Peptides against a protein of PDB entry 3OIQ. Designs and how they scored, part 1

Scores and structures below are computed, not measured.

Target 1, 212 residues: chain A of PDB entry 3OIQ
Amino acid sequence: KNRIFVSSSKDFEGYPSKAIVPVQFVALLTSIHLTETKCLLGFSNFERRGDQSQEDQYLIKLKFKDRGSERLARITISLLCQYFDIELPDLDSDSGASPTVILRDIHLERLCFSSCKALYVSKHGNYTLFLEDIKPLDLVSVISTISTKSTNSSKHSSSELISECDLNNSLVDIFNNLIEMNRDEKNRFKFVKLIHYDIELKKFVQDQQKVL
Below, numbering starts at 1 at the first letter of every chain, in headers, positions and changes, except where a header shows other numbers.
Peptide ipSAE was made for these designs. It is ipSAE averaged over its two directions, with the distance scale d0 held at 1.0 Angstrom where the peptide's residues are scored. Compare it between designs on one protein only; published cut-offs may not apply.
A fold fails the geometry check if it doesn't show the stated peptide or something in it is severely misdrawn.

## One batch from the design tools (peptide; made by RFdiffusion4, then SolubleMPNN)

Design b1_p17_5_s2
Fold by OpenDDE base, seed 3:
Structure b1_p17_5_s2 (fold): chain B 212 residues (1-212), chain A 17 residues (1-17)
Amino acid sequence: as target 1 above (212 residues)
Amino acid sequence: MIILAKKPRKKPPVLIE
């Protein structure tokens, strides 16, 4: 199945009113909403949309219809939070009540880069994105990937035709948007407030700021 | 509550084949 790479959540405005389209995007995790009845992940690339909130530009649903899908959703959340070093309440508490997790503004504390595969499903001019797969991306690997684009990286193989150009352009666009947000005194986002703000990220941001 | 993103009313749908 041909999967469409999506650079903007605005692209869904042009999509058919009745379709099923496999899509892929790269964005920052901005929110987690796990309850007894639903699981939602919010993502953003922080594209400027006038005065609208830049959070949750990609609202992704996990299937949450039966005991098997609920378990898969919980495992997915646990693994993502473990990878990004996000503290969760113990999901295994003996209280028989499914723990509720509501996290917002995750990008203010941690840059959680994620490559998402989703199914766009539209009916009656409305759409839902369903999660098919998620790959968390390491920030050091993201920084190195953007920085090395100045000199010829020849060939290393394997298995899945995302244009390496589309992924890398989206990562650059996200960082450029974060730099604009960091320069805006009214914006809550600041690189220096990230828990993982280190000398490498500092140097990278300073070098990117000279190009913008 | 089915959270459906509302499409803005202003663009004709592009057929994505």
Scores: peptide ipSAE 0.021, ipTM 0.608, DockQ to the pose 0.070
Fold by OpenDDE base, seed 5:
Structure b1_p17_5_s2 (fold): chain B 212 residues (1-212), chain A 17 residues (1-17)
Amino acid sequence: as target 1 above (212 residues)
Amino acid sequence: MIILAKKPRKKPPVLIE
């Protein structure tokens, strides 16, 4: 089955009420919910949804059915948090209690761009997204990718049906949405409040703001 | 004044537990 690129979590409203569909999307990590019984990751592209929270637009479940899947979930969280410099309590404590981690509003402090492969599973009009793969994206690489989109349609590698254009469009849309949030005085999101706010990100945001 | 008929908001799909 071909993997479908998803530009909006609203696309799932049009999906079959009973299906299994491999999907891929790009979004910012917004929440982590690790308990003794479940692991959930929240992601968002910050699309405007009226009065609804812009967080957790993509709620992804990690498999958490046995000790092997639980260990894989914990390792996945640890590696993501290490990559994004997110401080976590030690998940490997010899105290036989699995630590509970509940983080929200991650995007207010860190832009955690992630390319996610997931399995859409629906039944009776409800759905679950199961994580299949996650690739953290470096912010400098995201900025460079958006900035270079103006010059090279270089045809390389016919191995994923997801166009480089779809990825790049989603990254641009996310930044545009963040710029709109930054301009809104009522919105808690501000680029200057990001822990990693540097001269490069400042310049990029200023240059993108001139096009919008 | 174009009253866009609010299509009935289908309940957003919920995560299956």
Scores: peptide ipSAE 0.021, ipTM 0.563, DockQ to the pose 0.224
Fold by OpenDDE base, seed 1:
Structure b1_p17_5_s2 (fold): chain B 212 residues (1-212), chain A 17 residues (1-17)
Amino acid sequence: as target 1 above (212 residues)
Amino acid sequence: MIILAKKPRKKPPVLIE
């Protein structure tokens, strides 16, 4: 089944009003919304959309219909938060109350790069993205991948239908958008306010700022 | 939550049934 790489969440405005389309994108995790009845993940590429919020450009739904899907959603959230060093309340508390987690603006504290596989499901001109798979991306690996693209067209492995070029172009676009946000005095995003702001990220941002 | 899709402006990506 051909999975479509999506570079912009605006692409969904052109998608069929009745379809099931497997999609993939890369974006930053911006929000987590876990309640007793739903689990949603927000992602963004920070693509400029006029006066609209740049958060939650990709709103992904986890299945949350039975005890098995609820458990899978909680495990998915726990593993993502463990990978990104996001502090969560204990999701497994024997207290019988399903913990509510509402996190917003995650990108203001942590750059949580994620490769997402989802099902676009539309009906009557409305759609929902359902999570199929999520791979958290290491920031050092993202920086290295962007930095090395100046020298290596390594022709290796015809097994992922997604161009390594599409992934890397989207990662560059995200960083360029973050640099623009960092330069805007009205924007809340600042690289120096990230909890994981280090010498490597500082150097990378300084080098990218010279190319823009 | 259902996201409002705007009217399709371009040829749809090939539907995989």
Scores: peptide ipSAE 0.022, ipTM 0.605, DockQ to the pose 0.078
Fold by OpenDDE base, seed 4:
Structure b1_p17_5_s2 (fold): chain B 212 residues (1-212), chain A 17 residues (1-17)
Amino acid sequence: as target 1 above (212 residues)
Amino acid sequence: MIILAKKPRKKPPVLIE
């Protein structure tokens, strides 16, 4: 089954009211909600949605129905947080209480770019996105990918190249949205407040700001 | 971190269980 690349979470408004569609998107991790009964990941491209919160535009559910799926969810959260240098309480504490993790506004401290594969599952006009796969993206690799493609619009049509163009366009759109948020004095997002704000990110943002 | 009462978030899309 062909996986559909999704550039906007608004695309789901046009999706069938009863379907199972494999989708892929790239977004920033904005929230983690791990409890005893559920695991949710929030992602955003920070698309302007009027007065709506720009957080959690993609709400992704991890399966959490049995000990095996719960363990997989916890491992997934641990590995993501380890990759992005997000401090978690010890998820393996020998105290028989499963640790609760509620993180929000992750993008205010860290740019956690993630390529997500999910199943869109709809029933009765509502939908859920179930996580199938997640690949964290290195920020240096994201910056390099955006910086190098400003020069190579070579139209070669193969079905694998479409997904790479879509990925890069979405990464550019995310950065443009972050630049706009950074320029807005009312927005809490500021690049200089990121824990990992370095000379490379500073230079990249300054160069992108000249094109916008 | 003080939880400032954010305006009523339009309910996120209802997750199907």
Scores: peptide ipSAE 0.022, ipTM 0.572, DockQ to the pose 0.122

## One batch from the design tools (peptide; made by RFdiffusion4, then SolubleMPNN; from b1_p25_1, 13 letters changed)

Design b1_p25_1_s3
Fold by OpenDDE base, seed 2:
Structure b1_p25_1_s3 (fold): chain B 212 residues (1-212), chain A 25 residues (1-25)
Amino acid sequence: as target 1 above (212 residues)
Amino acid sequence: DEELEKLYEEYKKKEEEEKKKKELE
């Protein structure tokens, strides 16, 4: 089955009430929810949805039913946090309790761009997205990709099911949405509050703000 | 949703069985 690129989590409203569809999207990591019984990753592209919270537009479930899947989920979370320099709360090892990690609003401190492959699974109009693969994206590489693609359509080969155009459009849309959030005085998101706010990101945001 | 998780597991099991079948052919 061909993997479908998803530009909006609203696309799922048009999906069949009973289906299994491989999907892919690009979004910012917004939340991590690891408990004894479940592992969820929240993602958002910050698409405007009226008065609804722009957080966790993509709620992705990791398989968490057996010791093997639990271990894989914990390793996945650890590797993501290491890649994005996300401080995990000190798991006080002394309580003997399985480490519970609940992080929210990650995007307020770090822009964690992620390319996700998931399986859309629906029944009776309810759906769940199961994580199949996650590729963290480097922010410098994201900025470079958006900045350079005004000129070179390099025809690289048809074998990666992600249209390079779809990826770039989604990255641009995310930045545009973040710029709008940054301009909104009521929005908590501000680029200057990002821990990794540097001269490169500052320049990029300033240049993108001139186009919007 | 336990039903969705069951459907996912059944799908993954079939996908693995189909992969194994293709590797043996």
Scores: peptide ipSAE 0.544, ipTM 0.886, DockQ to the pose 0.830
Fold by OpenDDE base, seed 5:
Structure b1_p25_1_s3 (fold): chain B 212 residues (1-212), chain A 25 residues (1-25)
Amino acid sequence: as target 1 above (212 residues)
Amino acid sequence: DEELEKLYEEYKKKEEEEKKKKELE
């Protein structure tokens, strides 16, 4: 089955009221919600939605029904947090209680670019997105990819790969949205408040701001 | 939520059964 690339979470408003559709998107990780009974990841591309919160535009569920799926979810969260240098409360607390992790506004401290594969599942007009795969993206690699305009269509003939064009366009759109947020005095997002704000990111943002 | 979870589980079960069939052919 062909996986659909999704550029906006608004695309789901046009999706069938009863469907199962493999989808893929790129977005920033904005929230982690791990409880005893649920695991949710929030993502955003920060597309303008009027007066609505730009957070958690993509709410992704991890399967969390049995010990195997719970373990996989916890490992997934741990590996993502390790990759992005996100401090988790020690999961190894001797208390035998499954640790609760609630992180919000991750994008205010770290740009956690992620390529997500999910399953859109709808019934009676309600939908959910189940995580199938997640690939964290390195910020230096993202900046390099946008800067080089690499139309290197490496013809990886596999029908399952995102169009390099779709990925690049979405990455550009995310950065443009972040630049607009940074310019807005009412917006909490500021590039200079990112923990990983360096000379490279500063230069890239300054160069992109000249094009906007 | 529970109905969507059931649909997801049924879908994944069928996908796994289809993979197993292809590995046996």
Scores: peptide ipSAE 0.542, ipTM 0.885, DockQ to the pose 0.834
Fold by OpenDDE base, seed 1:
Structure b1_p25_1_s3 (fold): chain B 212 residues (1-212), chain A 25 residues (1-25)
Amino acid sequence: as target 1 above (212 residues)
Amino acid sequence: DEELEKLYEEYKKKEEEEKKKKELE
């Protein structure tokens, strides 16, 4: 079955009330919710949705049914946090209690761009997204990709079902939304408050702000 | 949530069975 690229989580409002659809999107990691009984990842593209919170527009469930799936979920969270330099409480506490991790508003400190593959599962008009795959994206690579709109059409990585255009458009849209949030005095998001705010990101934001 | 989880598990089971069938053909 072909995987569908999703540019907005609003697209799911038009999906069948009973379906199983492989989907893919790119978004920023906004939250992590790991407990004894569940594992959820929140993502957002920060698309404007009126006065509603823009956090967790994509709520992704990790399988958490048995010790094997729980272990895989914990390893996935650990590797993701290691990649983005997100501090986790010590998961190795000898106390036999599975560590609870609740992180919110991750985007206020770190831009964690992620390409996600998920399974849309719906019944009776309700849906859940189950994680199938996650690829963290390097911010420098994201900035370079947006800045160089013209040159990399030649890497025939024949295996990714995403049009390079869909990925790039979604990355541009996310940055544009972040620029708008940064301009809003009421919004908590500010580029200068990011832990990894450097000269390259500063220059990129300044150049994008001139076009918007 | 439980009904969606069940539907997901039934789907994954079928996907694995179809994969195993193709690996044996």
Scores: peptide ipSAE 0.543, ipTM 0.886, DockQ to the pose 0.882
Fold by OpenDDE base, seed 4:
Structure b1_p25_1_s3 (fold): chain B 212 residues (1-212), chain A 25 residues (1-25)
Amino acid sequence: as target 1 above (212 residues)
Amino acid sequence: DEELEKLYEEYKKKEEEEKKKKELE
């Protein structure tokens, strides 16, 4: 089955009440929820949804049913947090207590762009997204990708049917949404409060703000 | 949640069986 690129988590409202659909999206990591019994990653593109929280628009489950899947989930979280420079308590502590990690509002401190492959699984009108793959995206690379308007159709015939256009459009939409949030005095999100706020990001935001 | 988890596990089991079959062909 071909993987479907999802630009909005609202797309799932139109999905079949009983289906298994491979999907892909790009979003910001907003939350990590690791307990003894569950592992969830929250993502958002910050699409406006009325008065609803813009957080965790994509709630992704990691398989967490056996020691093997639990270990894989912990490794996945550790690697993501290492990549994004997110401080975690030592997950590998030989103290037989599985550390609980609950991080929220990650986007307030770090822009953690992630390309996610997930399995949409629905039954009786309820759905869950299960993580299949995750690729963290470097912010400099994201900014470069948006800025350079890749007219270079490098004919890399990589069978990943994700149009470079869909990815780029979603990245632009995320930044536009963040710019709107930054302009809103009631919104907690501010670019200047990001730990990694540098001259490059500042310039990029200023240039994007002139187009909006 | 449990029904979706079961459906996911059944799917992954089938995917693994299909993968093993292709590796043997």
Scores: peptide ipSAE 0.544, ipTM 0.886, DockQ to the pose 0.888

## One batch from the design tools (peptide; made by RFdiffusion4, then SolubleMPNN)

Design b1_p30_6_s4
Fold by OpenDDE base, seed 3:
Structure b1_p30_6_s4 (fold): chain B 212 residues (1-212), chain A 30 residues (1-30)
Amino acid sequence: as target 1 above (212 residues)
Amino acid sequence: SNFDKLIEELEKKEEEVKKKEEEEKKKKEE
């Protein structure tokens, strides 16, 4: 079955009440919730949804039912945190308790772009997204991809693959949403508060702000 | 919660789908 690219988490409102659909999206990691019984990842593209929280628009569940799946979830979290240079709280290792990690508002400190493959599973009108695969995206590579393709917008190559176009459009949309948030004095998000804020990101944001 | 039961049922369905995909993949490699 072909995987469906999802540009908005609102797309799921139109999905069948009883279905299993492989989906893919790109978004920023916003939260990590790892407990003894659950592992959840929150993602957002910061699409404007009225007065609703723009965080955790995509709530993705990791399988967490057996020792094997729990181990895989913990490894996945560890690898993601290592890749994005996210400091995990020192888990009180002395209690022998499973490490509990609750991180929120990750996007305020780090832009953690992620390409996610998930399984949309619905029953009785409710749905859950299960993580199938995650690819962390390097910010420099994201910036370079947006910058190089903004100049090449004339070649609509109709390739049926979850198009490099859909990914790029979503990345552009995310940055545009972040720029709007950065301009809003009431919004906590500011590019200058990112730990990895550098000259390249500064230039890119300044150039993108001129196009908006 | 009813939500936790729903999640548990959904996770069971995910496993069934993954198992079927792995079985279909094995059948294509044979």
Scores: peptide ipSAE 0.020, ipTM 0.471, DockQ to the pose 0.045
Fold by OpenDDE base, seed 5:
Structure b1_p30_6_s4 (fold): chain B 212 residues (1-212), chain A 30 residues (1-30)
Amino acid sequence: as target 1 above (212 residues)
Amino acid sequence: SNFDKLIEELEKKEEEVKKKEEEEKKKKEE
């Protein structure tokens, strides 16, 4: 299936008013919204968009219409949170009510890089992004990928036409945006406030700051 | 250019699917 790599959520402004387009992007997880009736994931690349919140630039909907889709959504959230070491309120509360999870500003504590496959579905000029697949990315792997300029196609010939260049460029852009946010005294984002802030991340940020 | 071509192909496929759905709907109403 032909899938389009999306570098900016602004690209959707040029998309057809009535279409189903398979897309892929890489971004940071910024929010989780799980209720009894809906499941949404917010992502951002922190592209500068004037004075508007840079959070949730990609709002991804999980199907949540029947017990099977609800279960899949909950499992997806649990696995993502487990991977990123995000504390969820106990989903097993004895009350038989599905727990509500509302997390915001995840990027202020953890850099949760994610490669997302979604369906862009538009009708009458409005669109919705439906999650098809999500791959969490390890921060060490992201840092290594950017640092090594590794054009070495790892031998996993998965015929997914994402240019390694598009992924790498988007990862670089995200880090550049985070560096700019970190330099802004008014911005809440600071690398030193990340729970996983270590010597490796510190060194990487310092080295990237010299190139900017 | 490649994006525009992909969109045009998707739009054509959507129109074909819509026509088939409309034809199937008419056949169920007959």
Scores: peptide ipSAE 0.019, ipTM 0.438, DockQ to the pose 0.043
Fold by OpenDDE base, seed 2:
Structure b1_p30_6_s4 (fold): chain B 212 residues (1-212), chain A 30 residues (1-30)
Amino acid sequence: as target 1 above (212 residues)
Amino acid sequence: SNFDKLIEELEKKEEEVKKKEEEEKKKKEE
């Protein structure tokens, strides 16, 4: 079965009450919840959803039921945090207690763009997203991709059923949503508060703000 | 449902890709 690209977490409201569906989306990492018993990643595209928090629109579970899956989850978190320069508390504490990591509002300090592959698993109208794969996206690469009009480069690497257009459109939508949040005085998100706010990001945001 | 349409579109795209790959394979064997 082909993997479905998901542009909004609202799409899941229309999904079958009993299904297993491979999905993919792009979103910003908003939270990490690693405990002794579970690992969750929160992602968002910051789509406006009334008065609800715009964080954690995609709540992704990592398998966390045996030593092997726990180790894989911890390695995944470590690698993501290393890639995005997210400071983790020492995971290597010789205290036989598995370190607890609870990070929230990651997007307020860092734009952690991530392409996620997940399994949508529903039962009795409830669903869970299980992480299958995650690819962190470099912000400079994201900016360059949006700034370069999608040349119809027919280099579909035959393995990714997801159109480069779907990814690019979602990246644009995320930036547009962030620009709206940045304009809102009540919103805590501000581009100038990002740790990695540089001249390139500043210019890109200024150019996108003129189009919106 | 929008989901059923999406699945049907994906299945159609998968069949079209498979047909194109089979046609390209046949053209390379001729």
Scores: peptide ipSAE 0.015, ipTM 0.380, DockQ to the pose 0.016
Fold by OpenDDE base, seed 1:
Structure b1_p30_6_s4 (fold): chain B 212 residues (1-212), chain A 30 residues (1-30)
Amino acid sequence: as target 1 above (212 residues)
Amino acid sequence: SNFDKLIEELEKKEEEVKKKEEEEKKKKEE
């Protein structure tokens, strides 16, 4: 079955009540929840949904049923945190208890762009998203991709173009949503509070703000 | 399918965890 690109988590409201659908989306990592019994990743594109929280619009489950899947989940979390320079709380509990990680509001400190592949699984009208694959995206690469979108539309085959266009559109939408959040005095998100706020990001935001 | 069984077991565990989290939350509010 072909993988479906998802631009909004609202798309799942129209999905079948009993299905397994491979999906792909791009979003910011907002939360990590690792306990002894579950592993969840929260993602958001910060799409405005009335008065609902814009956080964790995509709640993704990692398989956590056996020692092999638990190990894979822990490795996945460790690699993501290393890539995004996220400090994990000291997991050195000398007690043989499995390390618990609960991080929230990651987007307030770091823009952790991620391309996710997941399985949408529904039963009785409820659904769950299971992580299949995750690709972290470098912020400089994201900025460069959005900035160059105006020049290079001329040379690649029609099927690869759709996936790249969808990705680029979603990245633009996320930045536009972040710009709106930054303009809102009530919103906690501010670009200047990001740990990695630099001259490049500042310039990019200023240039995008002129177009909005 | 083995996948459906796997989901039913996850859903059941999540409902049990949610119930425990709600019970712990109630105990902290008392």
Scores: peptide ipSAE 0.018, ipTM 0.485, DockQ to the pose 0.039

